# Peptides against a protein of PDB entry 4QMF, part 121

Target 1, 175 residues: chain A of PDB entry 4QMF
Amino acid sequence: ESSFMTLFPKYRESYLKTIWNDVTRALDKHNIACVLDLVEGSMTVKTTRKTYDPAIILKARDLIKLLARSVPFPQAVKILQDDMACDVIKIGNFVTNKERFVKRRQRLVGPNGNTLKALELLTKCYILVQGNTVSAMGPFKGLKEVRRVVEDCMKNIHPIYHIKELMIKRELAKR

## One batch from the design tools (peptide; made by RFdiffusion4, then SolubleMPNN)

Design b2_p24_2_s1 (from b2_p24_2 with D3E E7K E15K Q16E E21K E22K)
Fold by OpenDDE base, seed 3:
Structure b2_p24_2_s1 (fold): chain B 175 residues (1-175), chain A 24 residues (1-24)
Amino acid sequence: as target 1 above (175 residues)
Amino acid sequence: SEEEFLKKVIEELEKELEEEKKEE
């Protein structure tokens, strides 16, 4: 049988403990087994003899990956749907200066989270900025756009330019 | 509306961008 494991940071432990029964129930519907290891700080998903769809294990892998990066369960569990894709974008390696990193990461969120909300609307994605990663969920086309905006932001291209571009594209698509 | 929201966001970001440039 196939298995996948992901590590999670210590600050995520309490939350994962509270929702793990829900994770188990969601995966049981697909005959995927799961294990939360609090000593190691890891989550594992495994196929079983009763697993019918061999591809579902990959979605289960994505589920625990999203959970490890602070995506709430009610949102993360949507990855098990056939029409939902995700991306975890590593942003911690673009800038060596910590202050610069924090500044650029904050630009993705913006005042009152409005920049992030604008990006979510324009790309039709869910987006979460946390730590050294940005997690996104949605259609593949939207995910590609999110990755471009996020990476460019970390390369010192302000999201405002992409937002304007996306707005123009959306307007043109209505015609 | 979404359009009004997006316009507001652009205005806010333009203001912040100008302020950042002055501080740099």
Scores: peptide ipSAE 0.640, ipTM 0.930, DockQ to the pose 0.833
Fold by OpenDDE base, seed 4:
Structure b2_p24_2_s1 (fold): chain B 175 residues (1-175), chain A 24 residues (1-24)
Amino acid sequence: as target 1 above (175 residues)
Amino acid sequence: SEEEFLKKVIEELEKELEEEKKEE
């Protein structure tokens, strides 16, 4: 039997409480057990004797990881689909200066969230910028591109350069 | 369309980038 646990920040507690029955129901379909520990501030997923697909526990692990990083349940639960992958990119360690960090993180979002929307369209990923992490869900190819853009942005390479590149690649792929 | 949106985004970001360069 396999088990995975993740901690979540206090501000996430109220939301997790409200959706935990939905989490339980979704995982029950795969005979994965789950526990929300409000005292410790943790989520746990476990295989059971009835778990048929041993790989589903890894997806369950990813589910609770995404939930801990503020991804809404209706989006996060899609990770249980076979064709869906995810990535949680830690961005807090690229820059020591807080102001610089905030500025670079904001570039990922852009005016009116348009930069983020553009990236989502071009990579076919869902992307959430929250705190010290960027959560992404989508195809592996798209996720690889998202990580590149995010990390480069934190290294002071503006996302516009990647957006232009992705647009060119998209046009070439149509031919 | 998506293409029109993306073009608009590029234009907006180019403008912002130019403004940032002027501040440097």
Scores: peptide ipSAE 0.641, ipTM 0.931, DockQ to the pose 0.822
Fold by OpenDDE base, seed 2:
Structure b2_p24_2_s1 (fold): chain B 175 residues (1-175), chain A 24 residues (1-24)
Amino acid sequence: as target 1 above (175 residues)
Amino acid sequence: SEEEFLKKVIEELEKELEEEKKEE
């Protein structure tokens, strides 16, 4: 049997407790077992004898990973869908200066969150900027673009350049 | 529309970039 575990920060505990029954129910449909360990601060998913699709455990792994990074359950649970992929992009190590880090991270969000919304539209991804990570969910092609934009942003390449590029690409794809 | 929204975003960001350049 396969199992995966992820740690979650303490501030996430309250929320995870509230939605864990929903997590359990969602995974039960696939005969995946799960455990929330409040002492260790961990989530675990594991296959059972009744697990039919062996690949679903990887999606379950991704589910708890997303939940640990503050993705809301109604969104995170979509990872269990066959056509949905995800990426957790670590952004905390690009810049050592805290103020610079915050500034660059904020550029991903932009005024009124509009930059983020634009990126979501153009990549057809869900994107959540939280702490030292950016979580994204969507098609692989879109995820690739998100990672590029996010990492470049942390490298001081403003998202506007990528947004313009994506807009051009979108227009070119239209007939 | 999405197109109008995206154009608005570009305008906003261009303005921000201009302001940032002035601060440097």
Scores: peptide ipSAE 0.641, ipTM 0.931, DockQ to the pose 0.812
Fold by OpenDDE base, seed 5:
Structure b2_p24_2_s1 (fold): chain B 175 residues (1-175), chain A 24 residues (1-24)
Amino acid sequence: as target 1 above (175 residues)
Amino acid sequence: SEEEFLKKVIEELEKELEEEKKEE
């Protein structure tokens, strides 16, 4: 039997409690067991003797990872689908200056969240910027693009340049 | 449309980028 555990920050506790029955139900369909430990602040997923698909445990691992990074359950649960992948991009280590970090992180979101929405459209991904991480869900090719844009942004390359590039690529692909 | 939205976003970001350059 295989198991995976993920710690979550205290501020997620209330939300996780409210949706945990839904998590359990979703994983039960695959005969994956799960535990929410409020004392430790952890989520655990585990295979059972009835688990048919051995690969689903890895998706379950990704599910709790996404939930720990503030991805809402209705979105995070989509990771259990065969065609859905995810990536959690650490952004906190690119710059040491806090103000610079905040500024660059904010560029990913942009005015009214429009930069993020544009990136989501162009990459066909879901993207969530939270704390020191960016969580993304979608096709592998899209995820690769998201990671590049996010990391470059933290390296002081404004997302606008990538958006323009992605738009051009999209237009070319329609032909 | 999505295309119109994207163009609008670029315009907005270009303005912001120009403003940031002036502040630096």
Scores: peptide ipSAE 0.640, ipTM 0.931, DockQ to the pose 0.825

Design b2_p24_2_s2 (from b2_p24_2 with D3E I10L E15K Q16E E21K E22K)
Fold by OpenDDE base, seed 3:
Structure b2_p24_2_s2 (fold): chain B 175 residues (1-175), chain A 24 residues (1-24)
Amino acid sequence: as target 1 above (175 residues)
Amino acid sequence: SEEEFLEKVLEELEKELEEEKKEE
């Protein structure tokens, strides 16, 4: 049988404990087994003899990956749907200076989270900025756009330029 | 509306961008 494991940071432990029964129930519907290891700080998903769809294990892998990166369960569990894709973008390696990193990461969020909300609307994605990663969920086309904006932001291209572009594209699509 | 929200965001970001440039 196939299995996948992901590590999670210590600060995520309490939350994962509270929702793990829900994770188990969601995966049981697909005959995927799961294990939360609090000593190691890991989550594992496994196929079973009753797993019918061999591809579902990959979605289960994505589920625990998203959970490890602070995506709330009610959102993360949507990855099990056929029409939902995700991306976890590593942003911690673009800049060596911590202050510069924090500044650029904050640009993705913006005042009152409005930049992030604008990006979510324009790309039709869910987006979460946390730590050294940005997690996104949505259609593949939207995910590609999110990755471009995020990476460019970390390369010191302000999101405003992409937002303007996306707004123009949106307007043109209405015609 | 979404359009009004997006326009507001652009205005906010333009202001923020100008302020950042002045501080650099």
Scores: peptide ipSAE 0.634, ipTM 0.930, DockQ to the pose 0.806
Fold by OpenDDE base, seed 5:
Structure b2_p24_2_s2 (fold): chain B 175 residues (1-175), chain A 24 residues (1-24)
Amino acid sequence: as target 1 above (175 residues)
Amino acid sequence: SEEEFLEKVLEELEKELEEEKKEE
């Protein structure tokens, strides 16, 4: 039997408690067991003797990872689908200056969240910027693009340049 | 449309970028 555990920050506790029955139900369909430990602040997923697909445990691992990074359950649970992948991009280590970090992170979101929405549209991904991580869900090719844009942004390459490039590529792909 | 939205975003970001350059 295989198991995976993920710690979550305290501020997620209330939310996780409210949705945990839904998590359990979703994983039960695949005969994956799960535990929410409020004392330790952890989520655990585990295969059972009835688990048919051995690969589903890895998706369950990704599910709790996404939930720990503030992805809402209705979105995070989509990771259990065969065609859905995810990536959690660490952004906190690119710059040491806090103000610079905040500024560059904010560029990913942009005015009214429009930069992020544009990136989501162009990459066909869901993207969530939270704390020191960016969580993304979608097709592998899209995820690769998201990571590039995010990392470059933290390296002081404004997302606008990537958005322009992606728009051009999108137009070319329609031909 | 999506295309109209994207063009609008580019315009907004271009303005923002120009403003940031002036502040630096």
Scores: peptide ipSAE 0.634, ipTM 0.931, DockQ to the pose 0.802
Fold by OpenDDE base, seed 2:
Formats: C-alpha cells, structure tokens, sequence
Structure b2_p24_2_s2 (fold): chain B 175 residues (1-175), chain A 24 residues (1-24)
C-alpha cells in the first residue's frame, strides 16, 4: 500500500479540523484513507485494499499538499478530477531581503488583486499566493505559464510583460 | 467583459511601472 504525508503549519490546524470530515468523505469515494494528526501537524493519505485506481493516491497526495498551503477545500478537492493538475511554487528563496521579497510577491497580486485575476484568466488556472509559496491548479500548459510568471516575478521581471505576452497569444488563438 | 478587464489591468500595471521607475 502507498502512503504520503505532508506537514502543515500550526495556523492551518483550525481550518483543517473543520473540513477534515469533508476531506475524508471525498477520499472515501476513491477508497483512499486519510489521517489528520494534530500532534505532529500532519496529514496522511494512503491506499487501501479497496482502492481501485492506483493513480488516485497521487492526487490525494496533491490534495493534502494544497490544503497544507492554505488552498481552500472546495478548490483543493478539484485536484481529484482527472483533468486537473497542480503546482506548488516555492518563492521564498529567490530574494533574501524581506522587503524586496514582499514587494515582488505583491506584484503577483497587484492592485485590487487584478494582476492575479488576469493571470488566472489568461492561464485558466486557479492561483493562490500564500507565504513563501504560490499554489496553482489547472491544465499543465497553464501551470507551466504560471510557474514562469511567478519565478520571473521573483527574479524582478514584472508580471506585466508576461501578461502582455499571454494576451497576444490569446488573441492569436482566436479565430 | 474579460477583454475590458484585461485592458484595464494593463493600464493599471503600466501606471505602476511608471511610478516605480520614478522612484528608482
């Protein structure tokens, strides 16, 4: 049997407790077992003897990974869908200066969150900027673009350049 | 519309970039 475990930060505990029954129910549909360990601060998913699709355990792994990074359950649970992929992009190591880090991270969000919304639209992804990570969910092509934009942003390439590029590509794709 | 939104975002970001350049 396969199992995966992820740690979650303490501030996430309260929320995870509130939604864990929903997590359990969602995974039960696939005969995946799960455990929330409040002492260790971990989530575990594992296959059972009744698990039919062996690949679903990887999606379950991704589910708990997303939940650990503050993705809300109603969104995170979509990872169990066949056509949905995800990426957790670590952004905390690009810049050592805290203020610079915050500034660059804020550029991903932009005024009124509009930059992020634009990126979501253009990549057809869900994107959550939280702490030292950016979580994204969507098609692989879109995820690739998100990672590029996010990492470049942390490297001091403003998202506007990518947004312009994506907009052009979008227009070219229209008939 | 989405197109209008995206154009608005570009305008906002262009303005932001201009302001940032002035601060440098």
Amino acid sequence: as target 1 above (175 residues)
Amino acid sequence: SEEEFLEKVLEELEKELEEEKKEE
Scores: peptide ipSAE 0.634, ipTM 0.930, DockQ to the pose 0.787
Fold by OpenDDE base, seed 4:
Structure b2_p24_2_s2 (fold): chain B 175 residues (1-175), chain A 24 residues (1-24)
Amino acid sequence: as target 1 above (175 residues)
Amino acid sequence: SEEEFLEKVLEELEKELEEEKKEE
């Protein structure tokens, strides 16, 4: 039997409480057990004797990881689908200066969130910028692109350069 | 359309980038 646990920040507790029955129901379909520990501030997923697909536990692990990083349940639960992958990109360690960090993180979002929307569109990924992490869900190819853009942005390479490149690639793919 | 949106975003970002370069 396999088990995975993730901690979540205190501000996430109220939301997780409200959706935990939905989490349980979604995982029950795969005979994965789950526990929300409000005292410790943790989520746990476990295989059971009835778990048929051993690989589903890894997706369950990813589910609770995404939930801990503020991804809404209706989006996060899609990770249980076979064709869906995810990535949680830690961005807090690229820059020591707080102001510089905030500025670079904001570039990922852009005015009116348009930069983020453009990236989501071009990579076919869901992307959430929250705190010291960027959570992404989508195809593996798209996720690789997201990670590149995010990390480069934190290294002071503006997302516009990647957006231009992705747009060119998109046009070429239509031919 | 998606294409129109992307073009708009590029224009917006190009403008921002130019402004940032002027501040440097």
Scores: peptide ipSAE 0.634, ipTM 0.931, DockQ to the pose 0.793

Design b2_p24_2_s3 (from b2_p24_2, 8 letters changed)
Fold by OpenDDE base, seed 1:
Structure b2_p24_2_s3 (fold): chain B 175 residues (1-175), chain A 24 residues (1-24)
Amino acid sequence: as target 1 above (175 residues)
Amino acid sequence: SEEEFLKKVLEELEEELEKEKKEK
């Protein structure tokens, strides 16, 4: 049997408490057990003797990882679908200067969040910028594109250049 | 439409980029 554990920040505790019954219900459908430890501040998922698909535990692992990084449950739970992948991109270590970090992270969001929405549309991914991470969910190809844009942005390459590229590719793909 | 939205975003970003360059 396999088990995975993820720590979550204190500010996430209240939300996780409110949705944990829903998490349990979703995982029960796959015979995956789960535990919320409020003292340690951790979530655990584990296979049981009734787990049919051994690979589902990896998706359960991803679920709690996403939840720990502030992805809402209605979105995070989609990771249990076969056609859905995810990525959690650490952005906190690209820049030592706090002001520069905040500025570059804000570029990912853009005016009225429109940069982020454009990226979501062009990559067919869900994207959440929160704290020192960017969480993304979608097709593998799209996730690779998201990671490239996000990391380049933190390296001071403005997202506009990637958006232009993606728009051109999208246009060329139209028939 | 999605196309109109993307064009709008591109214009907004071009303006923001130009603004940032002027602030240097």
Scores: peptide ipSAE 0.647, ipTM 0.936, DockQ to the pose 0.815
Fold by OpenDDE base, seed 4:
Structure b2_p24_2_s3 (fold): chain B 175 residues (1-175), chain A 24 residues (1-24)
Amino acid sequence: as target 1 above (175 residues)
Amino acid sequence: SEEEFLKKVLEELEEELEKEKKEK
């Protein structure tokens, strides 16, 4: 039997409480057990004797990881689908200066969130910028691109350069 | 359309980038 646990920040507690029955129901379909520990501030997923697919526990692990990083349940639960992958990119360690960090993180979002929306379209990923992490869900190819853009942005390479490149690639793919 | 949106975003970002260059 396999088990995975993740901690979540206090501000996430109220939301997790409201959706935990939905989490339980979704995981029950795969005979994965789950526990929300409000005292410790943790989520746990476990295989059971009835778990048929041993690989589903890894997806369950990813589910609670995404939930801990503020991804809404209706989006996060899609990770249980076979064709869906995810990535949680830690961005807090690229820059020591807080102001510089905030500025670079904001570039990922852009005016009216348009930069982020453009990236989502071009990579076919869902992307959420929250705190010290960027959560992404989508195809592996898209996720690789997202990570590149995010990390480069935190290294002071503006996302516009990647957006241009992705747009060119998109046009070429249509031919 | 998506294409129109992407073009608009690109233009907006180009303007923003130009402003940042002027600030340096």
Scores: peptide ipSAE 0.646, ipTM 0.936, DockQ to the pose 0.792
Fold by OpenDDE base, seed 2:
Structure b2_p24_2_s3 (fold): chain B 175 residues (1-175), chain A 24 residues (1-24)
Amino acid sequence: as target 1 above (175 residues)
Amino acid sequence: SEEEFLKKVLEELEEELEKEKKEK
């Protein structure tokens, strides 16, 4: 049997407790077992003898990974869909200076969160900027674009340049 | 519309870039 475990930060515990029954129910549909360990601060998913689709365990792995990174359950659970992929982009190691880090991370969000919304629209992804990670969910092509924008942003390339590029590409794709 | 929104965002970002350049 296959199993995967992820740790979650303490501040996430309360929320995870509240939604864990929903997690269990969602995974039960696929005969995937799950455990929330509040002592260790971990989530575990594992196949059972009744697991029909062996690939679903990987999606379950991704589910708990997303949940650990503050993605809300109603969004995170969509990872169980066949057409949905995800990426957790670590951004904390690009810049050592805290202020610079915060500034660059904030550029991803932008005024009123509009930069992020624009990126979501253009990439057809869900994007959550939280702490030292950016979580994204969507098609692989979109995810690739998100990662590029995010990492470049942390490398001091403003998202506007990518947004412009994506907008041009979008227009070109229109008839 | 989405297009209008995106255009607005670009304008906002352009203004922001200009401000950042002045801050250097």
Scores: peptide ipSAE 0.648, ipTM 0.936, DockQ to the pose 0.818
Fold by OpenDDE base, seed 5:
Structure b2_p24_2_s3 (fold): chain B 175 residues (1-175), chain A 24 residues (1-24)
Amino acid sequence: as target 1 above (175 residues)
Amino acid sequence: SEEEFLKKVLEELEEELEKEKKEK
């Protein structure tokens, strides 16, 4: 039997408690057991003797990872689908200056969140910027593009340049 | 449309970028 555990920050506790029955139900369909430990502040997923697909445990691992990074359950649970992948991009280590970090992180979101929405549209991904991580869900190719844009942004390459490039590529792909 | 939205976003970002340059 295989198991995976993920710690979550205290501020997620209330939300996780409210949706945990839904998590349990979703994982039960795959005969994956799960535990929410409020004392430790952890989520655990585990295979059972009835688990048919051994690969689903890895998706369950990703599910709790996404939930720990503030991805809402209705979105995070989509990771259990065969065609859905995810990536958690650590952005906190690119710059040491806090103000610079905040500024660059904000560029990913942009005015009214429109930069992020544009990136989501162009990459066909869901993207959430939270704390020191960016969580993304979608097709592998899209995720690769998201990571490039996010990391470059933290390296002081403004997302506008990538958005322009992605728009051009999108137009070319329609031919 | 999506295309109209994307073009709008580009315009907004161009303005934002110019603003940031002036603030530096």
Scores: peptide ipSAE 0.647, ipTM 0.936, DockQ to the pose 0.785

Design b2_p24_2_s4 (from b2_p24_2, 7 letters changed)
Fold by OpenDDE base, seed 5:
Order: sequence, then C-alpha cells, then structure tokens
Structure b2_p24_2_s4 (fold): chain B 175 residues (1-175), chain A 24 residues (1-24)
Amino acid sequence: as target 1 above (175 residues)
Amino acid sequence: SEEEFLEEVLKELEEELEKEKEEE
C-alpha cells in the first residue's frame, strides 16, 4: 500500500474542515482512503486493498498538494481526471528583497486580475497565485508555458512580453 | 470576445509598464 502526506498552513484549516467530506467522497470512488489531521495540520491519502488503479494515488497526492496551496476543492478535485495535470511553482526563492518579490508577484496578477486571466486563457490553465507558490492546472503544454512565464516574471521579465508571444502563437495555430 | 479581452489587457499592461518605468 502507498501513502502520501502533505502539511497545510493553519489558515487553511477552517476551509479544509468544511470540504473534507467532499474530499472523502471523491476519493472513495477510487477506493482511496484519506485522513485530515488537525493536530499535525496534515492531509494523508492512502491506497486500500480495493484500489484498482495504482496511478490514482499519485493524483490523490496532487489533490492534497493543491488543497494545501489554497486551490478550492471544486477546482482541485479535477486533478483526478485523466487528462488533467498540475504544477506547483515555487516563486519565493528568485529574489531576496521582499518588496521586489511582492512587486513581481503582483505583475502575475495584474490590474483587476486581468494578467492572470489572460494567461489562463492563453494557456488553457487554471492559475492561482498564493504566497510563495503559483499553482496551475491544465494540459502539459499549457503548464510548461505557465511555468516559463511565472519564472521569467520573477526574473524581472514582465508577463506582457509572454502574453504578446502567446497571442501571436494562438493566431498562427488557428490557420 | 476573448480576442477583444486580450487586446484590452495588452493596452492595460502597456500603460502599466510605462507607469512602472516612469516610477523607477
């Protein structure tokens, strides 16, 4: 039997408690067991003797990882679908200056969240910027693009340049 | 439309980028 555990920050506790029955139900369909430990602040997923698909445990691992990074359950649970992938991009280590970090992170979101929405549209991904991580869900090609844009942004390459490039590529792909 | 939205976003970002350059 295989198991995976993920720690979550304290501020997620209340939310996770409210949705945990839904998590359990979703995983039960695949005969994956799960535990929410409020003392340790952890989520655990585990295969059972009735688990049919051995690969589903890895998706369950990704589910709790996404939930720990503030992805809402209705979105995070989509990771259990065969065609859905995810990526958690660490952004906190690119710059040491806090103000610079905040500024560059904010560029990913942009005015009214429009930069992020544009990126989501162009990459066909869901993207959440939270704390020191960016969580993304979608097709592998899209995820690769998201990671490039996010990392470059933290390296002081403004997302606008990537958005322009992605728009051009999108137009070319329609031909 | 999505295309119209993207074009508007570009305009917004161009303005924002210029603003940031002026502030630096």
Scores: peptide ipSAE 0.632, ipTM 0.926, DockQ to the pose 0.787
Fold by OpenDDE base, seed 2:
Structure b2_p24_2_s4 (fold): chain B 175 residues (1-175), chain A 24 residues (1-24)
Amino acid sequence: as target 1 above (175 residues)
Amino acid sequence: SEEEFLEEVLKELEEELEKEKEEE
């Protein structure tokens, strides 16, 4: 049997407790077992003897990973769908200066969150900027674009340049 | 529309970039 575990920060505990029954129910449909360990601060998913699709455990792994990074359950649970992929992009190590880090991270969000919304539209991804990570969910092509934009942003390449590029690509794809 | 939104975002970001350049 396969199992995966992820740690979650303490501030996430309250929320995870509230939704864990829903997590359990969602995974039960696939005969995946799960455990929330409040002492260790961990989530575990594991296959059972009744698990039919062996690949679903990887999606379950991704589910708890997303939940640990503050993705809301109604969104995170979509990872269990066959056509949905995800990426957790670590952004905390690009810049050592805290103020610079915050500034660059904020560029991903932009005024009124519009930059983020634009990126979501253009990549057809869900994107959550939280702490030292950016979580994204969507098609692989879109995820690739998101990672590029996010990492470049942390490298001081403003998202506007990528947005322009994506907009051009979008227009070219229209018939 | 989405197109109108995206164009608006570009304008906002262009203004923001200009401000950032002035601050440097």
Scores: peptide ipSAE 0.634, ipTM 0.926, DockQ to the pose 0.820
Fold by OpenDDE base, seed 3:
Structure b2_p24_2_s4 (fold): chain B 175 residues (1-175), chain A 24 residues (1-24)
Amino acid sequence: as target 1 above (175 residues)
Amino acid sequence: SEEEFLEEVLKELEEELEKEKEEE
């Protein structure tokens, strides 16, 4: 059978322990087995002999990937739905200077989180900025837009320019 | 409304962008 494993940072351990029974229950519905290894700091998902849909293991893989990157379970579990896609964008390698990295990452969030909320509305995605990654969930078209904005931001293109563009596109689509 | 929110966000970001340019 197929299996996938992902590592998670130490600060995520306590939360993962609290929700792991819920993870197990959600995956059991699809006959996917899962293991939380606190020693290694890893999550594993596995198909079983009773797994009917072979493609569900890929969604399970995405689930643990999202959880490892601090996406809350109630949101992450939606990845198991057929109409939901996700993307984990690595942002830690765009800038070598730590201060510059923090500054550009903060631009994605903005004052009071309003930049992020605006991006979520315009792309119809869920977006979480955490550590060296940005996690997004939503339709493929929206995810592509999110990735563009995120990567450009890390390349020193302020999100405001993309927000303006997306707003214009949204207005045109109403006509 | 969402439209009002987005317009307000743009104003906020324009101000922030200007501040950043002044600090650089």
Scores: peptide ipSAE 0.634, ipTM 0.925, DockQ to the pose 0.797
Fold by OpenDDE base, seed 4:
Structure b2_p24_2_s4 (fold): chain B 175 residues (1-175), chain A 24 residues (1-24)
Amino acid sequence: as target 1 above (175 residues)
Amino acid sequence: SEEEFLEEVLKELEEELEKEKEEE
């Protein structure tokens, strides 16, 4: 039997409480057990004797990881689909200066969130910028692109350069 | 359209980038 646990921040507790029955129901379909520990502030997923697909536990692990990083349940639960992958990119360690960190993180979002929307469109990923992490869900190819853009942005390479490149690639792919 | 949106975003970001360069 396999088990995975993730901690979540206190501000996430109320939301997780409200959706935990939905989490349980979604995982029950795969015979994965789950526990929400409000005292410790943790989520746990476990295989059971009835778990048929041993690989589903890894997706369950990813589910609770995404939920801990503020991804809404209706989006996060899609990770249980076979064709869906995810990545949680830690961005807090690239820059020591808080102001610089905030500025670079904001570039990922852009004015009116348009930069983020453009990136989501071009990579075919869902992307959530929250705190010290960027959560992404989508195809593996798209996720690789997202990670590149995110990390480069934190290294002071503006996302516009990647957006231009992705747009060119998109046009070439249509031919 | 998606293409129109992307072109608009590029234009906006180009303007923003230019402003940042001027501030440096």
Scores: peptide ipSAE 0.634, ipTM 0.926, DockQ to the pose 0.795

